# Peptides against a protein of PDB entry 4GXB: the designs that were tried, part 100

Target 1, 277 residues: chain A of PDB entry 4GXB
Amino acid sequence: VPTEEVSLEVLLSNGQKVLVNVLTSDQTEDVLEAVAAKLDLPDDLIGYFSLFLVREKEDGAFSFVRKLQEFELPYVSVTSLRSQEYKIVLRKSYWDSAYDDDVMENRVGLNLLYAQTVSDIERGWILVTKEQHRQLKSLQEKVSKKEFLRLAQTLRHYGYLRFDACVADFPEKDCPVVVSAGNSELSLQLRLPGQQLREGSFRVTRMRCWRVTSSVPLPSGSTSSPGRGRGEVRLELAFEYLMSKDRLQWVTITSPQAIMMSICLQSMVDELMVKKS

## One batch from the design tools (peptide; made by RFdiffusion4, then SolubleMPNN)

Design b2_p18_6_s1 (from b2_p18_6, 8 letters changed)
Fold by OpenDDE base, seed 3:
Order: C-alpha cells, then structure tokens, then sequence
Structure b2_p18_6_s1 (fold): chain B 277 residues (1-277), chain A 18 residues (1-18)
C-alpha cells in the first residue's frame, strides 16, 4: 500500500469515535500514540492500552477478533477486510485490577476505564446483582467515576473479556458455552436444559500448554458449532489442563474467536510472568 | 475434519503442577 496520510477511526469501548490522522504505513504503536495524543492520554499510560480488531454485531456489541500486533499496519489491517463491520477498538490490555490505580490517577485514563466498564456492564460482560445495579446506576448518575470503578472492581468478571457463545467438549461433547477471559483464567459458563447455570474455572497456572487449530469439517459431517455450516473453517482452542493431581486433560473450545482466546491466554501469562519476576 | 494449518502450540511458563 502506498504511503499516504489517511483518517483512521478508532472506537472506544462505548462506541465513541476517535479520528486520527495517520500514515497508511504507521504501525500499531504509531496509531496507538496518535490515539493517545488525540485523547490527551499521557505517554506513560499508553502501555496500559492496546488496539483490537473487532467485528461490530447488529446489536452494537463488539466481537473481538484479535489484538493488533506490533508489526501490523492498523489502517491496512482493518480496510483489507473490506467490511464496515470491522472496527479498531481501544481497550485496556492488562488484567490485574491493581493497574487500574495507575491509570485512574489521570483524568483521561479514568475516563477510559469508566467508559469501558460501563460498556462491559451494559453488555453483560460484568455480572451484577439487582442491588449492585442500583448502586452502579446511582454512582453513574452522580458521575462519580472513581467510586463507580471501585465498586465495579468487586463485581464478578470485572476486567474479563466475554466471547460469543460457542462450543466446548467440556464437561461433555458439544456443550454450548460462553467463555470469558480474565483474572488469569478462562471461565466457561454453561446452562444445559433443565439445569442451573454452571461455571467452570480454568486457571492459567494449571494449563500446561494450549494450541490453536484450524480445520475444515468433512462435507458429510455434522457440526455443532453455533453459526457454522458444514464445510466451514473451524477454529479451535485446546488447552491441556491439570484437572487434579497428576491428571492432565485436554479441553477444546470450538470458536471463531479461538485466536483471540489464545491471545488472551498469552497476555495473561505475560502479565503473570511480570509479577513473578 | 481436515487440518488446514499447523497447530500452534504454546508452552505455559507459569504452569504450576503443584
């Protein structure tokens, strides 16, 4: 792609548009810096955020496709898909809520976290009780962003990234699940007919390894993957999990977001490595 | 099923077998 100046739209979690003038040859960090400058986010906080490629669903929710890599050209990455449903989104890229303290000290950082958190609650990524919802709404009405975040930090799945409904082979084959990544785990929520909601927690520290696989089902084969027809490319995330002492078991998630799930795992691992060092 | 791409496998450095 020839190098030229272009206007690139980057969305916040709440759908707010940030327009930046960048070069088509600008890499991910260059674009991120441009977005930060546009928002007046200080340089020392840029590292707490990343750019993500997402698909905007009909309801306005974002299906995260992947994190943009350092070598990528965001303008090219998004435009090459030739679909308006694909967007670039700015989101925080750390998992430990302790890092919120650093970000919240800055007005812009606070606003970004607030907007993201509000959106995550509205989208059902963060789970709230009726009472918590009331409290959150009260704080939101008062525009008490710090207090809002402090309360939100205590909520179930705060800081998690929720994926679209998919299928896993756990606890049984072809089990419909909702996967969320956060707090150094993959949470698998499932509701079987006539059963209560169940949640399985797969801690990253108990994963020996994971892998992403791309395959094509046989035309005569059946698929249980939601939204997938026969013969469509099937992405899977599999991880080998320590179920109990000396008992490793593979768990496989079939999802078009398998790549994003893997990215989340790597990101959580990286953060844990930093903490361990 | 036909595998189209080599499996990318990642070892977990923070794996704790206890």
Amino acid sequence: as target 1 above (277 residues)
Amino acid sequence: ALELFPVEEFENPVFDPE
Scores: peptide ipSAE 0.373, ipTM 0.826, DockQ to the pose 0.665
Fold by OpenDDE base, seed 1:
Structure b2_p18_6_s1 (fold): chain B 277 residues (1-277), chain A 18 residues (1-18)
Amino acid sequence: as target 1 above (277 residues)
Amino acid sequence: ALELFPVEEFENPVFDPE
């Protein structure tokens, strides 16, 4: 692609549009810096955020595809898909809520965290009771962003990234689940027939390893997978989990977002390694 | 039948067997 100046749209978590003028040859960090400058975010806070490739769903929700890598050219990465449903989103890229303290000391950082948190609540990524929701709304009406975040930090799945509904082989084969990543875990929410909503927690520290696999139907093979046509690639995330003392078991999640799930796992591992050092 | 191949595989350095 020839190097030229272009206007690139980057979305915040709430769908707010940030237009930046960049070069087609600008790498991820260059674009991120341009977005930061446009928002008046200080340079020392840039590292707390990342750019993500997402697919905008019909209802306006974002399905995260992957984090943009350092060597990528965001303009090329998004435009090469030839679909308007793909967007670039700015989101915080750390997991430990303790880092919120660093970010929220700055006005712009505070606003970004606030907007993201409001959006995550509205989308049901953060789980709230009716009473908690009332309290949050009251704080929104008062425009008390710091107090809002402090309350939000105590809520279930604060800081989690929620994935689209998918399938796992746990606790039973072909079980519909909703996966969320956060707090150094994968949370699997499921509802079995006649049962209440359940959550399975898979802590990263109990995963010996994980892998992403791809599969394609063979030309002569019959496909029994519901909703997938012949020739469609199937992605799976599998991790070997310590279920009990000296008992490892593979858990497999079938999802188009398997790559993004793996990125989340690696990111959580990296953050834990930093804390361990 | 499906053709399977790995995309990425990771060993977890923070794995704690307790």
Scores: peptide ipSAE 0.361, ipTM 0.828, DockQ to the pose 0.760
Fold by OpenDDE base, seed 4:
Structure b2_p18_6_s1 (fold): chain B 277 residues (1-277), chain A 18 residues (1-18)
Amino acid sequence: as target 1 above (277 residues)
Amino acid sequence: ALELFPVEEFENPVFDPE
């Protein structure tokens, strides 16, 4: 791609558009810096955020595809997909809510966290009771962003990334689940036939390893159709989990977002490593 | 029938076997 100046749209979690003038050759960090500058986010807070490739669903919700890597060219990464459904989103990239304290000290950081949190609540990523919702709305009406966030930090799945409905082999084969990543865990929400909603918590510290695999249809007949449509590839995330003392069991999640799930796991692991050091 | 291929595999350095 020739180096040209382009206007790139980066979305906030709430769908607000940030237009930045960048070069097609600008890498992820360059674009992130441009977005930060546009928002007047201090340089020392840039590291708390990342750019993500998402697919905008029909309802306006975002399906996270992956985090943009450092070597990537965001303009190319998004445009090469040849679909306007794909967007670049700015979102916080840490898991421990303690880091919110650093970000909240700045007006822009506060606004970003607030907007993200509001969006996450509206999208049902953060789970709220009726009473909590009332309290949140009251705080929102008062424009008390700090208090809003403090309350939100106590809510179930605060800071989690929610994935699209998918399938797992736990607790039984072909079990429909909703996976969320956060708080150093994968949360699997499921409802088995005739049962209430259940949540399985898989703590990262109890995962010995994980892997992403892809499956492709075996060629049945002589017609090697060269065009592997992306729709034919099935992605799976599998992790070996310590179910009990000295008992490891593989859990497999089948999801187009398996890569994103893996990225989340790695990110959570990285953060835990920082805390451990 | 599907053929499975590994894409990525990670060992977890923060794994705690307790």
Scores: peptide ipSAE 0.371, ipTM 0.831, DockQ to the pose 0.793
Fold by OpenDDE base, seed 2:
Structure b2_p18_6_s1 (fold): chain B 277 residues (1-277), chain A 18 residues (1-18)
Amino acid sequence: as target 1 above (277 residues)
Amino acid sequence: ALELFPVEEFENPVFDPE
């Protein structure tokens, strides 16, 4: 791709548009720096954020596809998909809420975390009771961003990334689940027929390994499921989990976002490694 | 038959077998 100056749109979690002028040859970090500059985010806070490729759903929600890698060219990565549904999103890229303290010290960082958190609550990524919701709304009306975040930090699934509804083989085969990644775990929410909503927590420290697999369904002659085109790639995330002492079991999640889930796992592992050092 | 292609497999360095 010839090096040209282009206007690139980067979205915040709340859908706010940030337009930056970049080169088509600018790598992810270059674009991130441009976004930071546009937002007046200090250089020392850039590392707390990442650029993500997402697909914007009809309801305006984002389905995270993957984190943009350092060697990627964000302009090329998004435009090559030839669909306006794909967007680049800026989001915080750490898991431990303790790092919020560093980010919140800066006005722009605070605003970014606030906007993200508000959006996550509105989208149901962060789980709130009625009373908590009332408290949050009150703080939002007062524009008490710090207090809002402090309250939000105590909420269930704060800092989690919620994935689109998918399927797992746990606790039973072909179980519809909603997966969320955060706090060094994968949370699987499920509702079995006639049962209450249940949540399974899979801590990263109890995962021996994980893998992403791609499969192409072989055209089995008979089951023409009408809607799945012959060429749909099925992605799966599988992890081997320590269910109990000396008992490992594979859990498999079938999701188009399996790659993103794996990226989250790696990111959580990386953060844990930093804490151990 | 699903033809499974492993894309990536990761060993977890923070795995604690307790």
Scores: peptide ipSAE 0.370, ipTM 0.831, DockQ to the pose 0.784

Design b2_p18_6_s2 (from b2_p18_6, 8 letters changed)
Fold by OpenDDE base, seed 5:
Structure b2_p18_6_s2 (fold): chain B 277 residues (1-277), chain A 18 residues (1-18)
Amino acid sequence: as target 1 above (277 residues)
Amino acid sequence: SLTLYVVEEFENPVFDPS
């Protein structure tokens, strides 16, 4: 792609549009810096945020595809998909809420966290009771953004990324689940017929390894698969989990967002490694 | 039928078997 100046749209979690003028050859960090400058976010806070490739659904919800890599060209990455559904989103990229303290010290950082948190609550990523929702709304109207965030930090799945409904082989084959990543875990929520909502918590520290599998069926002409078209890419995330003492078991999630899930795992692992060092 | 696979596996350095 020839190097030229272009206008690139980057969205915040709430859908707010940030337009930046960048070069087509600008890498992810360059674009991130441009966005930060546009928002007046200090340089020392840039590292707390990342750019993500998402697919915007018809209802406006974001399906996270992947984090943009350091050496990617965001303009090329998003435009090459040739679909207006794909967007670039700015979001915080750490998991430990303790880092919120650093970000909240700055007005712009505070606003970004606030907007993200409000959006996450509205989208149901952060789980709230009716009473908690009432309290949050009251605080949103009457209280400072800091106080709102402090309450939000105590809520279930604060800071989690919620994925689209998918399928897992745990606790049984072909279980419909909703996966969320955060707090150094993968949370799998499911409701089996006639049962209450169940949550499986898979802590990263109990995963020996994980893998992403991309598969493409090559039809020989004999069998037809009713569920997925022939030649369609299938993505799976599998992790080997320590279920009990000396008992490892593979858990497999079938999801178009398997890559993003893997990225989340790696990110959580990286953060844990920093804490251990 | 034949299926093509691409697999990327990651070992977890923070795995705690205890």
Scores: peptide ipSAE 0.551, ipTM 0.908, DockQ to the pose 0.676
Fold by OpenDDE base, seed 1:
Structure b2_p18_6_s2 (fold): chain B 277 residues (1-277), chain A 18 residues (1-18)
Amino acid sequence: as target 1 above (277 residues)
Amino acid sequence: SLTLYVVEEFENPVFDPS
């Protein structure tokens, strides 16, 4: 791709569009800096955010595909997919809500966190009761962004990234689940027939290892699984989890977002390592 | 049947067996 000046659209979590003029050869950090400059976000806060490749669903929700790599070319990465469904999204890239304090000290940072949090609540990523929702709406009406965030920080799954519905082999084979990553864990929400909503929590510190596997169906005399065509790639995230003392068990999640889940795990691990240093 | 390929594998440095 020849080096040219182009207009690149970067979305915030709420769908707000930020247009930046960049070079096609600009790397992820260059684009991120351009977005920060456009938003008037100070340089010392850039590191709290990342650019993500997402697929915009029919309802306008974002399905996260992956985080853009440091030496990646965002313009090329998104346009090479040849689909208008793919977008670049700016989102905070840390997990510990304590870091919100640093970001909230700046007007722009505060606005970004506020917009993201509002969006996450509206999309059901953050779980709220009716009363909590009323309180949040009241704070929105008062435009009290700091108080809004302080309340939001106490809510269930605050700071989590919610994935599309997928399938896991836990607690039983072919179990439909909704996976969320946050607070150094993977949360698996499931509803078994005739049962209440259940949540399984898998703490990162209890995962010995994890892996992403790609598979392709082989021609056979057996019937193919519904919804999978011949030649379609299947992605899985598997992690070996300490279920109890000295008892490790593999848990496998089948999802097109397996790569993104792995990125989240690595990111959470990295953050924990920083805290230990 | 499926052909399986390991794309990426990670050992967790913050694993706590206790």
Scores: peptide ipSAE 0.552, ipTM 0.909, DockQ to the pose 0.779
Fold by OpenDDE base, seed 3:
Structure b2_p18_6_s2 (fold): chain B 277 residues (1-277), chain A 18 residues (1-18)
Amino acid sequence: as target 1 above (277 residues)
Amino acid sequence: SLTLYVVEEFENPVFDPS
């Protein structure tokens, strides 16, 4: 792609559109800086956010595909998919809610966290009771963003990223599950007919390793199916988990978002390493 | 049918076996 100036649309979690003028050759950090400048986010807070490639669903919800890497060209990354369903989204990129304190000190940072949190609650990523919902609505009506966030920080799955429904081989083969990543864990929620909601919590510190597997059926000699249709690629995330003392077991999740799940794991690991140092 | 597999594995430096 030749280097030229283009208008790039970046969405906030709530769907708000931010238009930035960038070069097609601008890398992820360049675009992020442009977005920050457009929002008047100070430079010292840029590192708390990242750009993500998402697929916008019919209901407006975002299915996260992956985090844009440093070497990527966001304009090329999104336009090469040749589908208007794919968007670039700005979202906070840390897991420990303690970092909210740094971001909340700035008005723009506060607004970004607030908008993201409201959206996450509305989409059911953050779980709330009826009473909590009432309290949150009251705070929204008062436009008390700081108090809203303080309450939200206490809620179940605050700061988690929720994935689309998928399949896991735990606790048994071919179990339909909803996976969420956050708080240094993967949460697998399962509801079978006639059973109570079950949640498996897999702490990152108990994962020895994880892997992403991509499987593509090879064309048989007769049917040259031309393009690798995205529909033919099967993605799996597997991790070896310490179930009990000296007992490791592989857990496998089959999901088109396996790559994003792996990115989340790496991100959580990185953050834990920083804390450990 | 023949299937091609690509695997990327990551070791966890914060793994605690205890």
Scores: peptide ipSAE 0.553, ipTM 0.907, DockQ to the pose 0.674
Fold by OpenDDE base, seed 4:
Structure b2_p18_6_s2 (fold): chain B 277 residues (1-277), chain A 18 residues (1-18)
Amino acid sequence: as target 1 above (277 residues)
Amino acid sequence: SLTLYVVEEFENPVFDPS
């Protein structure tokens, strides 16, 4: 790709558009720095955020595809898909809410966290009671961003990334589930017919390993996954989990977002390693 | 049946078997 100056659109979690002038040859960090400069985010806070490739759904929600890697060229990565539904999104990229303290000390950082948190609540990524929702709305009306965040930090699934509905083989085969990643865990929520909502919590520290598998149905008389046509790539995330003492069991999630789930696991592991060292 | 094309496995360095 020839090096040219281009206008690149980067979205915040709330859909706010940030236009930056970059080179087509600019790597992820270069673009991130350009976005930071446009927002007047200080350099020492850039590391708390990352650029993500997402697919914008019809309702305006974002389906996270993957984190843009360091070697990538964001302009090329997004435009090569030749679909307007794909966007680049800026989002915080740490899991421990303690790091919010560093970010929210800066006006711009505070605004970014606030916008993200509001969006996550509106999208149902963060779970709130009616009373909590009332309190949050009151704080939002007052534009009390710090207090809003402090309350939000106490909420269930604060800081989690929620994935699109998918399928898992746990607790039984072909279970429809909603997966969320955060707080060093994968949360699998499911509702079986006539049953209450159930949640399985899988802590990263109890995962021996995980894997991403890409497969294609064979052109044979055998039936592939229901609703999947021939030649469609099937992505799976599987992790080997310590269910009990000395008992490891594989859990497999079938999802187009398997790669993103794996990225989240790696990111959580990395953060835990930093804390351990 | 399915054809397996790619498998990437990651060992977890923070795995705690205890």
Scores: peptide ipSAE 0.551, ipTM 0.907, DockQ to the pose 0.731

Design b2_p18_6_s3 (from b2_p18_6, 6 letters changed)
Fold by OpenDDE base, seed 1:
Structure b2_p18_6_s3 (fold): chain B 277 residues (1-277), chain A 18 residues (1-18)
Amino acid sequence: as target 1 above (277 residues)
Amino acid sequence: PLTLHVVEEFENPVFDPS
């Protein structure tokens, strides 16, 4: 792609559009800086946010595809897909809510966290009771952003990234699950027929290793699951988990977002490593 | 049957076996 000045659209979590003028050759950090400048976000807070490639679903929800890499060209990455469904989204890229304190000290940072949190609640990524929802709405009506965030920080799955419904081999084979990443864990939520909602928590510190695999059905092989076309690539995230003392077991998640899940795991590991140093 | 390819594999440095 020839180097030229272009207008690039970057979305916030709530779908708010930020238009920035960048070069087609600008790397991820350059674009991120341009977005920060447009929002009047201080330079020292840029590191708390990242750009993500997402697919916008019909209902307006975002399916996260991957985090844009440092040397990647965001304009090329999104336009090369030749689909209007793909967007670039700005989102906070840390997991520990303690870092919110640093971001909230700035008006723009506060607004970004607030907008993201409101969106996450509206989309059901953060789990709230009816009473909690009432309290949050009251604070939202008062435009008390700090108090809103303080309450939100106490809620279940605050700061988690929720994935699209997928399939896992735990607790049963071919079990439909909703995976969420946050608080140094993968949460697998499932509802079996006639049963209550169940959640399996897989802490990162109990994962010995993980891997992403791709598979293609063999031409002479048995038919894959209904709904998958012949030759369709299947992505899986597998991790070896310490179920009990000295007992490791593989858990496999089949999802088009397996790469994004792996990125989340690595990101959580990195953050834990920083805390240990 | 499927043809499997490992795209990425990670050992976890924060793994705690205790």
Scores: peptide ipSAE 0.522, ipTM 0.890, DockQ to the pose 0.788
Fold by OpenDDE base, seed 5:
Structure b2_p18_6_s3 (fold): chain B 277 residues (1-277), chain A 18 residues (1-18)
Amino acid sequence: as target 1 above (277 residues)
Amino acid sequence: PLTLHVVEEFENPVFDPS
């Protein structure tokens, strides 16, 4: 792609559009800096955010595809997909809510966290009771952003990234689940027929390893599973988990977001490594 | 049946077997 100046749209979590003028050759960090400048986010807070490639669904919800890598060209990455449903989104990229304290000290940082949190609650990524919802709405009405965030930080799945409904082989084969990543874990929520909602929590520190598998079944002899055509790419995330003392078991999640899940795992591992240093 | 597989595996440095 020839180097030229272009207008690039970057969305906030709430769908707010940020238009930046960048070069087609600008890398992810360059674009991130341009977005920060447009928002008047100080340089020392840029590192708390990342750019993500997402697919906007018909209902306006975002399905996270992957984090943009450092050496990617965001303009090329999004436009090469030849679909307007793909967007670039700015979102916080840390997991420990303690880092919110640094971000919240700045007006722009506070606004970004607030907008993200409101959106996550509205989308059901953060789980709230009726009473908590009432309290949050009251604070939102008062535009008390700091208090809103402080309350939100105590809520279940605060800071988690929620994935689209998918399938896992745990606790049984072909189990429909909703996966969320956060707080150094993968949370698998499932509701089996006639049963209450259950959650499986898989802590990263109990994962020996994980893998992403991309499979392309060939027409000659492949068994087509119902709902998936022959020859379609199948993505899976599998991790080997310490279920009990000296007992490792593989858990496999079948999802088109397997890559994003893996990125989340790596990101959580990286953050834990920093804390151990 | 022939299937093309691409696998990327990651060892976890923060794995705690205890």
Scores: peptide ipSAE 0.521, ipTM 0.886, DockQ to the pose 0.689
Fold by OpenDDE base, seed 4:
Structure b2_p18_6_s3 (fold): chain B 277 residues (1-277), chain A 18 residues (1-18)
Amino acid sequence: as target 1 above (277 residues)
Amino acid sequence: PLTLHVVEEFENPVFDPS
């Protein structure tokens, strides 16, 4: 792609649009810095955020595709898909809520976390009771962003990334589940026939390994197009989990977001490694 | 039907077997 100046749209979690002027050759960090500058986010807080490629659903919800890598060219990454549904989103990129303290010290950082948290609650990513919702609304009315976040930090699935409904082979084959990543775990919410909603927690520290599998149908005769279309690739995330003492079992999630799930796992692992050092 | 399978596996350095 020829190097030229372009206007790139980056969305916040709440859908707020941030337009930045960048070069087509600018890498992820360059674009991130441009977004930070546009928002007046201090340089020392840039590292707490990342750019993500998402697919915007018809209802305005975001389906996270992947985190943009350092070597990527965000403009090319998003425009090459040639679909308006794909967007670049700025979002918090750490898991431990303790890091919120650093971000909240700055007005812009506080606003970003607040906007993200409000959005996550509205989208049902953060689970709230009726009473908690009332309290949160009261705090919103008072425009008490810090208190709002402090309350939100105590809520179930605060800081989690929620994925689209998918399928797992646990606890039984072809079980419909909603996966969320956060707090060094994968949370699998499931409802079996005649049963109440259940949540399975898979802690990262109990995963020996994980893998992403991509299955691509090969052309077999004149009935198949030579190209790969949307929906032809089947993605799976599998992890080997310590179910009990000395008992490892593979759990497989079938999801178009398997790559993003893997990225989340790696990110959580990385953060845990930092804590161990 | 013939399919191509691509596998990427990651070892977990923070795995705690205890």
Scores: peptide ipSAE 0.525, ipTM 0.886, DockQ to the pose 0.699
Fold by OpenDDE base, seed 2:
Order: sequence, then structure tokens, then C-alpha cells
Structure b2_p18_6_s3 (fold): chain B 277 residues (1-277), chain A 18 residues (1-18)
Amino acid sequence: as target 1 above (277 residues)
Amino acid sequence: PLTLHVVEEFENPVFDPS
């Protein structure tokens, strides 16, 4: 692709559009810096955010596809898909809420966290009781962003990424689940017929390993998975989990977002490694 | 059914077997 100046749209979690002028040859960090400059986010806070490729659903929700890698050209990455549903999103890229303190010290950082948190609550990514919801709305009406975030930090699944409904083989085969990643865990929420909502928590520190499997049906294979077109890639995330002392068990999640889940795991692992050092 | 599989596996350096 020839190097030329282009206008690139980057969205915040709440759908706010940030237009930046970049070169087609600008890498992810270059674009991120451009977005930061546009938002007046200081350089020392850029590292707390990342650019993500997402698919915008009909309801305006984002299905996260993957984090843009350092070597990527965001303009090319998004435009090559030739679909307007794909967007680039700026989002917080750390898991420990303690880092919020650093970001919140800056007005722009505070605004970004606030907007993201409001959106996550509205989308049901952060779980709230009725009373908590009332309190949050009150704070939102007062535009008390710091207090809003402090309350939000105490809420269930604060800082989690919620994925689209998918399937897991735990606790039984072909269980419909909603996976969320955060706080160094994968949370699997499921409701089996006639049962109450259940949540399985899988801590990263109890995962020996994980893998992403990409499967493509061979042309000779007439057995299309129900609901999938011929030739559609099937993605799975599997992790070997320490269920109990000296007992490892594989758990497999079938999801088109398996790559993103893996990225989240790696990111959580990386953060834990930093804390350990 | 035969499928082509691409696998990426990651060992977890923060795995705690205890």
C-alpha cells in the first residue's frame, strides 16, 4: 500500500468517534499516539491503553476481535476487511484496578475510564444490583466521575471484557456460556435448563497452559456444523486447568473470539509477571 | 470429518501447581 495521509476513525468504548490524520504506513503505536494527541492524553498514559479491532453489532455493542499488534498498520488492518462493521476501539489495556489511580490523575485519563465504565455498565459487562445501579446513576447525573469510578471498582466484573455468547464443554458438553475475562480469571456464566445461573471462575494461576485451535473443514467434508457456512473457521480456546490438587482437566471454549480470549489470557499473564518481578 | 487444524499453545509462566 502506498504511503499516503488518510483519515482514520477510532472509537471509544462508548462509541465516541475520534478522527485522526495518519499515514497508511503508521504502525499501531503511531496511531495510538495520534489518538492520544487528539484527546490530549499525555504521553506517559498512552501505555495504559491499546487499540482493538472490533466488530460492531447491530445493537451498537462491540464484539472484540483482537488487539492490534505493534507491527500492524491499523488503517490497513481495518480497511482490508472491507466491512463498515469493523472498527478500531481505544480501551484500557490493564487489569489491575490499582493502575486506575495513575490514569485518573489526569483529566483525560479520568474521562476515558469514566466513559468506558459507563459503557461497560450499560452493556451489562459490569454486574450491578438495583441499589448499586441507583447509586451509579446518581453519581452519573452529578458527573462525579471519580466517585463513580470508585464505586464501580467495587462492582462484580469491573474491568472485565465480556464476550459474545458461546459454547463450552464445562461443566458438561455443549454448554451455552458467556465468558468474561478479568481479574486474572476467565468467568464462565451459564444457565442450564431448569437451573439457576451459575458461574465458574477459572484463575489464570491455575492454568498450566492454553491453546487456540483454528479448524477449517476440508472440502470433502460434507458435515457442516449446524449454523456455520461451508468453509467457516471454527475457533476454540482450550486451557488445562488445575481443578484440584494434582488434578488437571482440559476446558474447551468454542468461540469466534477464541483469539481475543487468548490475548486476554496472555495480557493477564504478562501483568502478573510484572507484579511478580 | 477431516479438518485442518492450526494450534497455538502457550505455557503459563505464572502457573502455580500448589
Scores: peptide ipSAE 0.523, ipTM 0.887, DockQ to the pose 0.741

